# Peptides against a protein of PDB entry 3V4L: the designs that were tried, part 196

Target 1, 386 residues: chain A of PDB entry 3V4L
Amino acid sequence: GQPLAKDKVALLIGNMSYWEHPKLKAPLVDVYELTNLLRQLDFKVVSLLDLTEYEMCNAVDEFLLLLDKGVYGLLYYAGHGYENFGNSFMVPVDAPNPYRSENCLCVQNILKLMQEKETGLNVFLLDMCRKRNDYDDTIPILDALKVTANIVFGYATCQGAEAFEIQHSGLANGIFMKFLKDRLLEDKKITVLLDEVAEDMGKCHLTKGRQALEIRSSLSEKRALTDPVQGAPCSAEALVRNLQWAKAHELPESMCLKFQCGVHIQLGFAAEFSNVMIIYTSIVHKPPEIIMCDAYVTDFPLDLDIDPKHANKGTPEETGSYLVSKDLPKHCLYTRLSSLQKLKEHLIFTVCLSYQYSGLEDTVEEKQEVNVGKPLIAKLDMHRGL

## One batch from the design tools (peptide; made by RFdiffusion4, then SolubleMPNN)

Design b2_p20_8_s3 (from b2_p20_8, 13 letters changed)
Fold by OpenDDE base, seed 1:
Structure b2_p20_8_s3 (fold): chain B 386 residues (1-386), chain A 20 residues (1-20)
Amino acid sequence: as target 1 above (386 residues)
Amino acid sequence: MRAITDEEAAAILAAAAAAA
């Protein structure tokens, strides 16, 4: 019969905004596009941008809680990385320069933990460099892996090589994702799919002889990303997993705010990633005696590090939101909340209405405080322990 | 990942065209 997945869960991490290392661009697009593709494949996807070491550890821990016997687990990482002694290290955005293994996440350690969950399939898609880090002499002693015959590594590059992105004017995929996305929905064994991606990538003149996809697999069964999820969740664990995922993707409900002047504001929310949300405001009713009015959001929790200069923009793109703009209402003011994983408290902020009456020179302000609870990934309290 | 600059990309493509 066709192989069945008990469930399908993916963690996608894109690190771009490094503190002490060159900034990247492709992970934004790559994580977003891969999220949409994996959702079409009935994956439960957690998508996270720009994680610190601690946040990456917690994201992996939460991902592991979503794994169980027969579940398909997929980890995608796009960012800086290195490989020492056959161990792959993902570099967090707060990693020092130079970084060491103690500052990074070892993929093989994650694999060990995934094997303990008795997963049906373990897929790692690693869009990172695999050069040796000469500043790290640590030889990791890894425990012996179990013989599970269900492991697939898709490395964007071969050992000792770099994985590339092309920074043209605009948003572009990394080289690996550029080719992966065209094949990802194919009903093929995952290793066969990746082999076709390798052939397609091998035709790229920009990276020929510099980047080559490497597949490492012990997968003894025909397993595909297209494999159907087993029907209704029958176990308490499956219900908990579904609830946990749903909790991490729950947006605040849209609100209609009514001000004393008679102005009505629609406050809406959109997810760009599991840790990135767009707030948008629009004037839905204005008394005729009010000639001008604007609705600004302000007074965000300090944990979110919201720069007011980047808030309340006339377009999503001006906030740095280039991917979800088409799905947002028009004629709003937009604010991008990145780093929702840092939110320790409820998301409380102020909606400030600034308006002018006909025949009055002075602007009037009214304010309303809004509490939307913990949006998206903030519900998982990924900061717990700091 | 590592970024390829526009200059680097142009150089790679030029070298590939010269080798073909």
Scores: peptide ipSAE 0.361, ipTM 0.843, DockQ to the pose 0.811
Fold by OpenDDE base, seed 2:
Structure b2_p20_8_s3 (fold): chain B 386 residues (1-386), chain A 20 residues (1-20)
Amino acid sequence: as target 1 above (386 residues)
Amino acid sequence: MRAITDEEAAAILAAAAAAA
């Protein structure tokens, strides 16, 4: 019979906005598109952008809590990275220059922890460079891995080589994701699917002789990302896993705010990623005596590091939200919260209404405080220990 | 990943076309 997954869980990390290293662009698009594809494959997806070392560790820990016997686990990483002595290191956004293994996450350590969960399949998709880091002479003594015969690595590049993105003026995928996305939905053994992606990449004149996909697999069974999830979640463990994932993906409900002047504002929320949310405001009712009216959001928690210059934009794109703009209502003011993992408390902010009456020169302001609790990933308290 | 500029990409493609 066709293999069944007990469940399917994916953690996708895209690091772009490095503090001490060159900024990247492709991870934004790559994580977003891969999220949408994996959702079509019935994966529970946690998608995170721009994580510090501590935040990456916590994201991995929360991902491991979603894993259990027979669950398919997929880890995708797009960012800076290196490989020393066959060990792959993912570089957090706060990593120093130069970085060392003590500042980075070892993928083989994550694999060890996944094997302890008795997972049905472990897939690693690593869109990072695999060059040796000459500033790190540490030889990690890793514990011996268990023989599980269910491990697949898809490396965007071969050992000692770089993985590339092309920085066009527009949004573009990294080279690996550009080819992976065209085949990811195919009902094929995951190693066969990745081999076809490798052949497609091999035809690309831009990366020929510079980047080649490497597949490393111990997978002894015909397992695919298309394999169906087994039955109704009847186990207590499956219910807990579903609740944990749902907790990390709960958006605030849309609100209608009523001001004393008779203006009504719709306040809405949209998820771009598990740690990135768009707030949008629109005027849904205005008395005819009011000639001008604007609704601004302000007074965000300091932990979110929201620059007011980037808030309350006339388009989603002006906030840096290029991917979900088609799904947002038009004619709003938009604010992008890109670091929800840093939120220690409830998301409390102010909605400020500025308006003018016909025949009066002075602007009037009214304010309402809004508490939306902990949105999305902020419910997992990924800051615990800072 | 490492970023390649449009100019670098164009140069790579031009070199590949000249070697073909």
Scores: peptide ipSAE 0.326, ipTM 0.842, DockQ to the pose 0.817
Fold by OpenDDE base, seed 5:
Structure b2_p20_8_s3 (fold): chain B 386 residues (1-386), chain A 20 residues (1-20)
Amino acid sequence: as target 1 above (386 residues)
Amino acid sequence: MRAITDEEAAAILAAAAAAA
């Protein structure tokens, strides 16, 4: 019979905005497109951008809580990385220069923890460089892996090589994701699918002789990303997993704010990623005696590090939101919250209405405080321990 | 990952076309 997954869970991490290293661009698009594809494959997807070491550790811990016997686990990483002695290290955005193993996450340690969950399939898609880090001479002592025959590594490049992105003026995929996305929905054994991606990527003149996909697998069964989720009544554990995932993806409800002057403001929310939310405001009713009015969002929690200069933009693109712009309402003011994983408290902010009456020279202000609870990934309290 | 610039990409493609 066709293999069945008990459930399907994916953690996608895209690191771009490094503090002490060259900035990347492709992880934004790659994580977004892969999220949409994996959702079509019935994966529960957590998508995270620009994580610190601490935040990456917590994201992995929360991902491991979603894993159980027969669950398909997929970890995707796009960013900086290195490989020492066959161990792959993902580099957090706060990593020093030079970075060492103590500043990074070892993929083989994550694999060990996934094996302890008795997963049905473990897939690692690593869009990072695999060059040796000469500043780190540490030989990690890894515990012996179990023989589970359910492991697949798709490395964007071969050992000792770099993985590339093309930095156009616009949005573009990394080289690996450019070819992976065209085949990801195919009903094929995951190793066969990745082999076809390797052949397609091998035709790319930009990276020929510089980047080659490497497949490392012990997968003894015909398992595919298309394998259906088992439709049996949810165990208590499956219900808990579904509720935990749903909590991490719950947007605040859209609100209609009514001001004393008779102006009505629509406040809406959109998810770009599990840790990135767009707030948008629009004036839906204005009394005729009010000649001008603007609605601004302000007074965000300090943990979010929101610069007012980047808030309340006339387009989503001016906030750095290029991917969800088409799905947003037009003629709003837009604010992008890009670090929801840092939120320790409820998201409380102020909507400030500035307006002018016909025949009055002075601008009037009204303010309303809004509490939307913990949006998206903020419900997981990824800051626990500080 | 490492970035390839548009200029670097153009140079690589030009070299590949000249070798073909």
Scores: peptide ipSAE 0.360, ipTM 0.846, DockQ to the pose 0.869
Fold by OpenDDE base, seed 4:
Structure b2_p20_8_s3 (fold): chain B 386 residues (1-386), chain A 20 residues (1-20)
Amino acid sequence: as target 1 above (386 residues)
Amino acid sequence: MRAITDEEAAAILAAAAAAA
């Protein structure tokens, strides 16, 4: 019979805004597009941008809580990385220069933990460099892996080589994702799909002889990303997993705020990623005696590190939101919260209405505090440690 | 990943065209 997945769960991490390393651009697009494709494949997707070491560890821990017997687990990483002695290391955004294994996440350790969950399939898609880090002489002592015959590694590049992105003036995929996305929905064994991606990528003149896809697999069954999810939750654990994922993707409800002056504001929320939310405000009613009226959001929690200079923009793109802008209402003010994983408390902020009456020179302000609870990934309480 | 600049990309393509 066709293989069935008990469930399908994916963790996608895109690190771009490194503190002490060159900034990247492709991970933004790659994580977003891969998220949309995996959702079409009935994956429960957690998508995260710009994680610190601590945040990456917590994201992996939360991902592992979503895994169980017969669940398909997919980990995608786009960012800086290295490979020492056959061990792949993902580099967090706060990693020092030079970084070492102690500052990074070892993929083989994650695989070990996934095997402990008795997963039905383990897929790693690693869009990172695989060069040796000469500043790290540590030989990781890894525990022996179990023989599960359900493991697939898709490396964006071969051992000792680099994975590339092309920084054109516009948004572009990394080389790996550029070719992967065109085939990802095909009903093929995952190793066959990746082999076809390797052939397509091999035709790229920019990376020919510099980047080549490597497939490392121990997959005894014809498992595909298209394999159907088992219909009914067969356990209390499956129900808990579904609820946990749903909780991590719950947006605040849209609100209509009414001010004393008679102005009405619509406050809305959109998810760009599991840790990135857009807040938008619009004036939906204005009395005729009010000639000018603007609605600003302010007084965000300090944990979010929001620069007021980047808030309340006239376009989503001015906030750095290039991907979801088509799905947002027009003629709003937009604010992008890009670090929801840092939120320790409820998201409380102020909506400030600034307005002017006809015949008065002075601007009047009214304020309302809004509490939207813990949005999206902030509900998982990734900060449980300190 | 490593970024390839537009200038670097142009140089790579030019070198490939000259070798072909």
Scores: peptide ipSAE 0.344, ipTM 0.834, DockQ to the pose 0.808

Design b2_p20_8_s4 (from b2_p20_8, 6 letters changed)
Fold by OpenDDE base, seed 3:
Structure b2_p20_8_s4 (fold): chain B 386 residues (1-386), chain A 20 residues (1-20)
Amino acid sequence: as target 1 above (386 residues)
Amino acid sequence: MTAITEEEAKKILEELEKEE
């Protein structure tokens, strides 16, 4: 019969905004497009941008809580990385220069922990450089992996080589994601699918001699990303997993705020990623005696590091939200919260209505405080232990 | 990942648009 997954869970990490290393651009689009494709494949997807070492560790721990016997686990990483002695290291955004193994996450350690969960399939898609880090002479003593015959590595590049992104004025994919996305929905054994992606990359004159996909697999069974999830969660563990994922993806409900002047504001929320939310405000009712009015959001928690100069934009794109702008209502003011994993408390902020009456030169302000609880990934308290 | 220069990126995009 067709193999069944007990469930399908993916963690996608895109690191771009490095403190001490060159900034990247492709991980934004790559994580977004892969999230949408994996959702079409019935994966429970957690998508995270710009994680510190501590935040990456917590994201992996939360991902491992979603894993159990016969669950398909997929880890995707786009960012800086290196490979020493066949061990792959993902570089957090706060990593020092030079970075070492102590500042990075070892993929083979994550694989060990996934094997302890008795997973049905372990897929690693690593869109990072695989050059040796000459500043790290640490030989990782890894415990021997179990023989589970269910492991697949898709490396965006070969050992000792670089993985490339196209930095242009527009949004572009990494080279690996450009070819992967075209085949990811195919009902094929995951190794066969990746072999076809490798052939497509190999035909491209641009990637030839620069980047080549490497596949490492112990997968003995015909497992595909298209494999159906086993029906309704029959176990308490499956229910807990579903609740844990749902908790990390719950948006605040849209609110209608009423001001004393008689202006009504719609406050709405949209998810770009599990840790990135757009807030938007619109005037839904205005008394005729009010000639102009705008609804600004302000007084955010300090942990979010919101620059007021980047808040309350007339377009989603002016906030840096290029991907979800088509799904957002028009004629709003937009604010992008890009670091929800840092939120220690409830998201409390102020809606400030600035307005002018006909025949008065002075602007009037009214304010309302809004508490939306913990949105999206902030419900997992990924900051606990700092 | 390693960033390709804007000039190389432009050539890459122009070649990819010709193969589509």
Scores: peptide ipSAE 0.200, ipTM 0.755, DockQ to the pose 0.487
Fold by OpenDDE base, seed 5:
Structure b2_p20_8_s4 (fold): chain B 386 residues (1-386), chain A 20 residues (1-20)
Amino acid sequence: as target 1 above (386 residues)
Amino acid sequence: MTAITEEEAKKILEELEKEE
């Protein structure tokens, strides 16, 4: 029969806004496109941008809690990285310059923990450089990996080589994602799919001699990303996993705010990523005696580090949201919350209505506090050290 | 990842669009 996945879970991390390293652009688009493709493949996807070391550790720990016997696990990483002695290190955005293994996440440590879960398939897609870091002489004594036949590594590049991104016209894919996205939905054994991606990269004159896909696999079974999920959750663990995933994807409901002056505001929410939410406001009713009115969102939690200069924009693109702008309502004010993983408490903010009456020169303000609880990834309380 | 130069990236995109 066709192999069945008990469930499908993916963690996608895109690091681009490095503090001490060159900024990247491709991880934004790559994580977004891969998220949409994996959702079509019935994956439970957590998509995270610009994580610190601590936030990356917690995201991996939460991902590992979703893994169980016969679950398909996929980890994708796009960012800076290195490889020392066959160990791959993902570089967090807060990593010092130079970075060391102590500042980075070792993929082989994550693999060890995934093997303990008796997963049905483990896929690692590593869109990072594989150059040696000469500033890190640490030889990780990795514990012996279990002999398992369900692991697949897709390295965007060869050992000792670089993985490249294209920077043109603001939005571009990494070279690996450009070829991967065209094949990812194919009903093929994952190693065969990746071999075809490797051939496509090898045929392209642009990537030839610059970047080549390396596949490392122990996969002895015919497993595909297209393999159907087993029906109704039969175990308590599957129910817990579904509830935990649902919490990380729950948006606040849209609200209609009514002000004393008779102005009505629609407040709405959209997810760009699991840690990135757009708030939008629109005036849905205005009394005729009010000649002008504007609705601003203000007083956000300090943990979100929201610059008011970047809030309340007339377009999603002015907030730095280029990917979901087509799906957003038009004629709103938009605010992008890009660091929901930093939210410790409920998202409480103020909606401020500024308005003017006909024949009065003075502006009047009314304010309402809004509590939307913990949106998206903030429900996982990634700040609680286990 | 390493960024390709804008000039190289432009050549890359213009050539990929010709292969499609």
Scores: peptide ipSAE 0.158, ipTM 0.727, DockQ to the pose 0.493
Fold by OpenDDE base, seed 2:
Structure b2_p20_8_s4 (fold): chain B 386 residues (1-386), chain A 20 residues (1-20)
Amino acid sequence: as target 1 above (386 residues)
Amino acid sequence: MTAITEEEAKKILEELEKEE
């Protein structure tokens, strides 16, 4: 019979905004495109941008809680990385320069933990450099991996090589994702699919001698990303997994705020990623005696590190939101919250209405506090260890 | 990942668009 997944769970991490390392651009688009494709494949996707070491550890721990016997687990990483002695290290955004294994997440450690969950399939897609880090002489003593014939690694590059991003017109894709996206929905054994991606990448003469996909697999079964999820959640654990994922992807409901002056504001929310939300405000009613009015959001929790200069933009693109801008209402003010994983408390902020009456020179201000609870990934207390 | 130059990126894109 066709293989069935008990469930399908993916963690996608894209690190771009490094503190001590060159900034990247491709992980933004790559995580977004892969999220949309994996959602079409009925994966429960957690998509996270710009994680610290601690946040990456917690994201992996939460991902591992979603894994169980016969669950398909997919980990995607796009960012800086290195490979020492066949161990792959994902570099967090807060990693020092030079970074070491103690500052990074070892993929093989994650694999060990996934094997303990008796997963049906383990897929690692690693869009990172595989150069040796000469500043890290640490040989990880990994415990012997269990012999599970269900592991697939797709490395964006070969051992000792770099993975590249293509920057064009302010957006970038990883070369790996550019070819992967065209085949990812195919009903093929995952190793066959990745081999076809490798062939496609190998046809591109500009990537020849620079980047080549490497596939490492123990997968003995015909498992595909298209394999259907088993229907009803048969266990309490499956119900918990579904609830945890749903909780981590719950947006605040849109609100209509009414000010004393008679102005009505629509406050809306959109998810770009599991840790990235756009807030948008629009004037939906204005009394005729009010000639100008603007609705600003301000007084965000300090944990979010929101620069007021980057808030309340006239376009989503001015906030750095290029991907979901087409799906947003037009003629709003937009604010991008890019670090929802840092939110320890409820998202409480102020909506400030600045307005002017006809024939008055002075601007009037009214404020309303808004509590939207914990949006998206902020419902997963990624900080419960500090 | 390592960034490719905009000029190299443009060449890669122009090439991939010809194979479609």
Scores: peptide ipSAE 0.114, ipTM 0.707, DockQ to the pose 0.482; fails the geometry check
Fold by OpenDDE base, seed 4:
Structure b2_p20_8_s4 (fold): chain B 386 residues (1-386), chain A 20 residues (1-20)
Amino acid sequence: as target 1 above (386 residues)
Amino acid sequence: MTAITEEEAKKILEELEKEE
């Protein structure tokens, strides 16, 4: 019969905004597009951008809590990375220059922990460089992996090579995701699917002799990303997993704020990623005596590091949100919260209404504090232990 | 990942088209 997954869980990490390393662009698009595809495949997807070492560790720990016997686990990483002695290292955004294994996450350590969960399938999609880091002479002492015969690595490049992105003015995928996305929904054994992606990538003149997909697998069964999830969650563990995932993806409810002047503001929320939320404000009612009226969001928690210069924009794109802008209401002011994993407390902020009456030159301000609790990934308290 | 500039990408393609 067709194999069944007990559940399907994916962690997608895209690191771009490195402190001490070249900035990337493709991980934004790659994580977003892969999230949408994996959701169509009934994966529970956690999608995270620009994680520090500590935040990456916590994201992996939370991902491992969602894994159990017969669950399909998928880890995708797009960013900087290296490979020393067959160990793959994902580079956090706060990694020093030069980085070492102590500043990075070892994929093989994550695999070990996934094997302890007795997962049904372990898929690693690693869109990172696999060059040796000559500044890291550390050989990780890895415990022996179990023989689980359920492991698939899709490396965007071969050993000792680089994985590329094309930096242009527009949005583009990395080379790996460009070809992966076209086949990801196919009902094929995951190793066959990746082999077809490798053939498609091999036809790309741009990467010929520079980047080739490498598939490393120990997969004894016909497992596909299309494999159906076993029906209603019958186990307590499956219920807990569903609740934990749902908590990490709960948006604040939209609010209608009423000001004393008679202006009504709609406050709305949209998820771009599990750690990236867009706040938007719109004026839904304005008394005729008020000639000008704007609703700004301000006084965000300091942990979010919100630059006021990038807040309250007339378009989502001016906030750096290029992917969800089509799904947002028009004629709002937009603010992008890109670091919800840093939020230690409830998201409390101020809605400031600035307005002018007909025949008065002075602007009047009214303020209302809003508490939206812990949105999205902030419910997982990924900062616990700092 | 390593960034390739659009100009570098064009040069690479133009070089490959000359070898074919």
Scores: peptide ipSAE 0.197, ipTM 0.722, DockQ to the pose 0.838

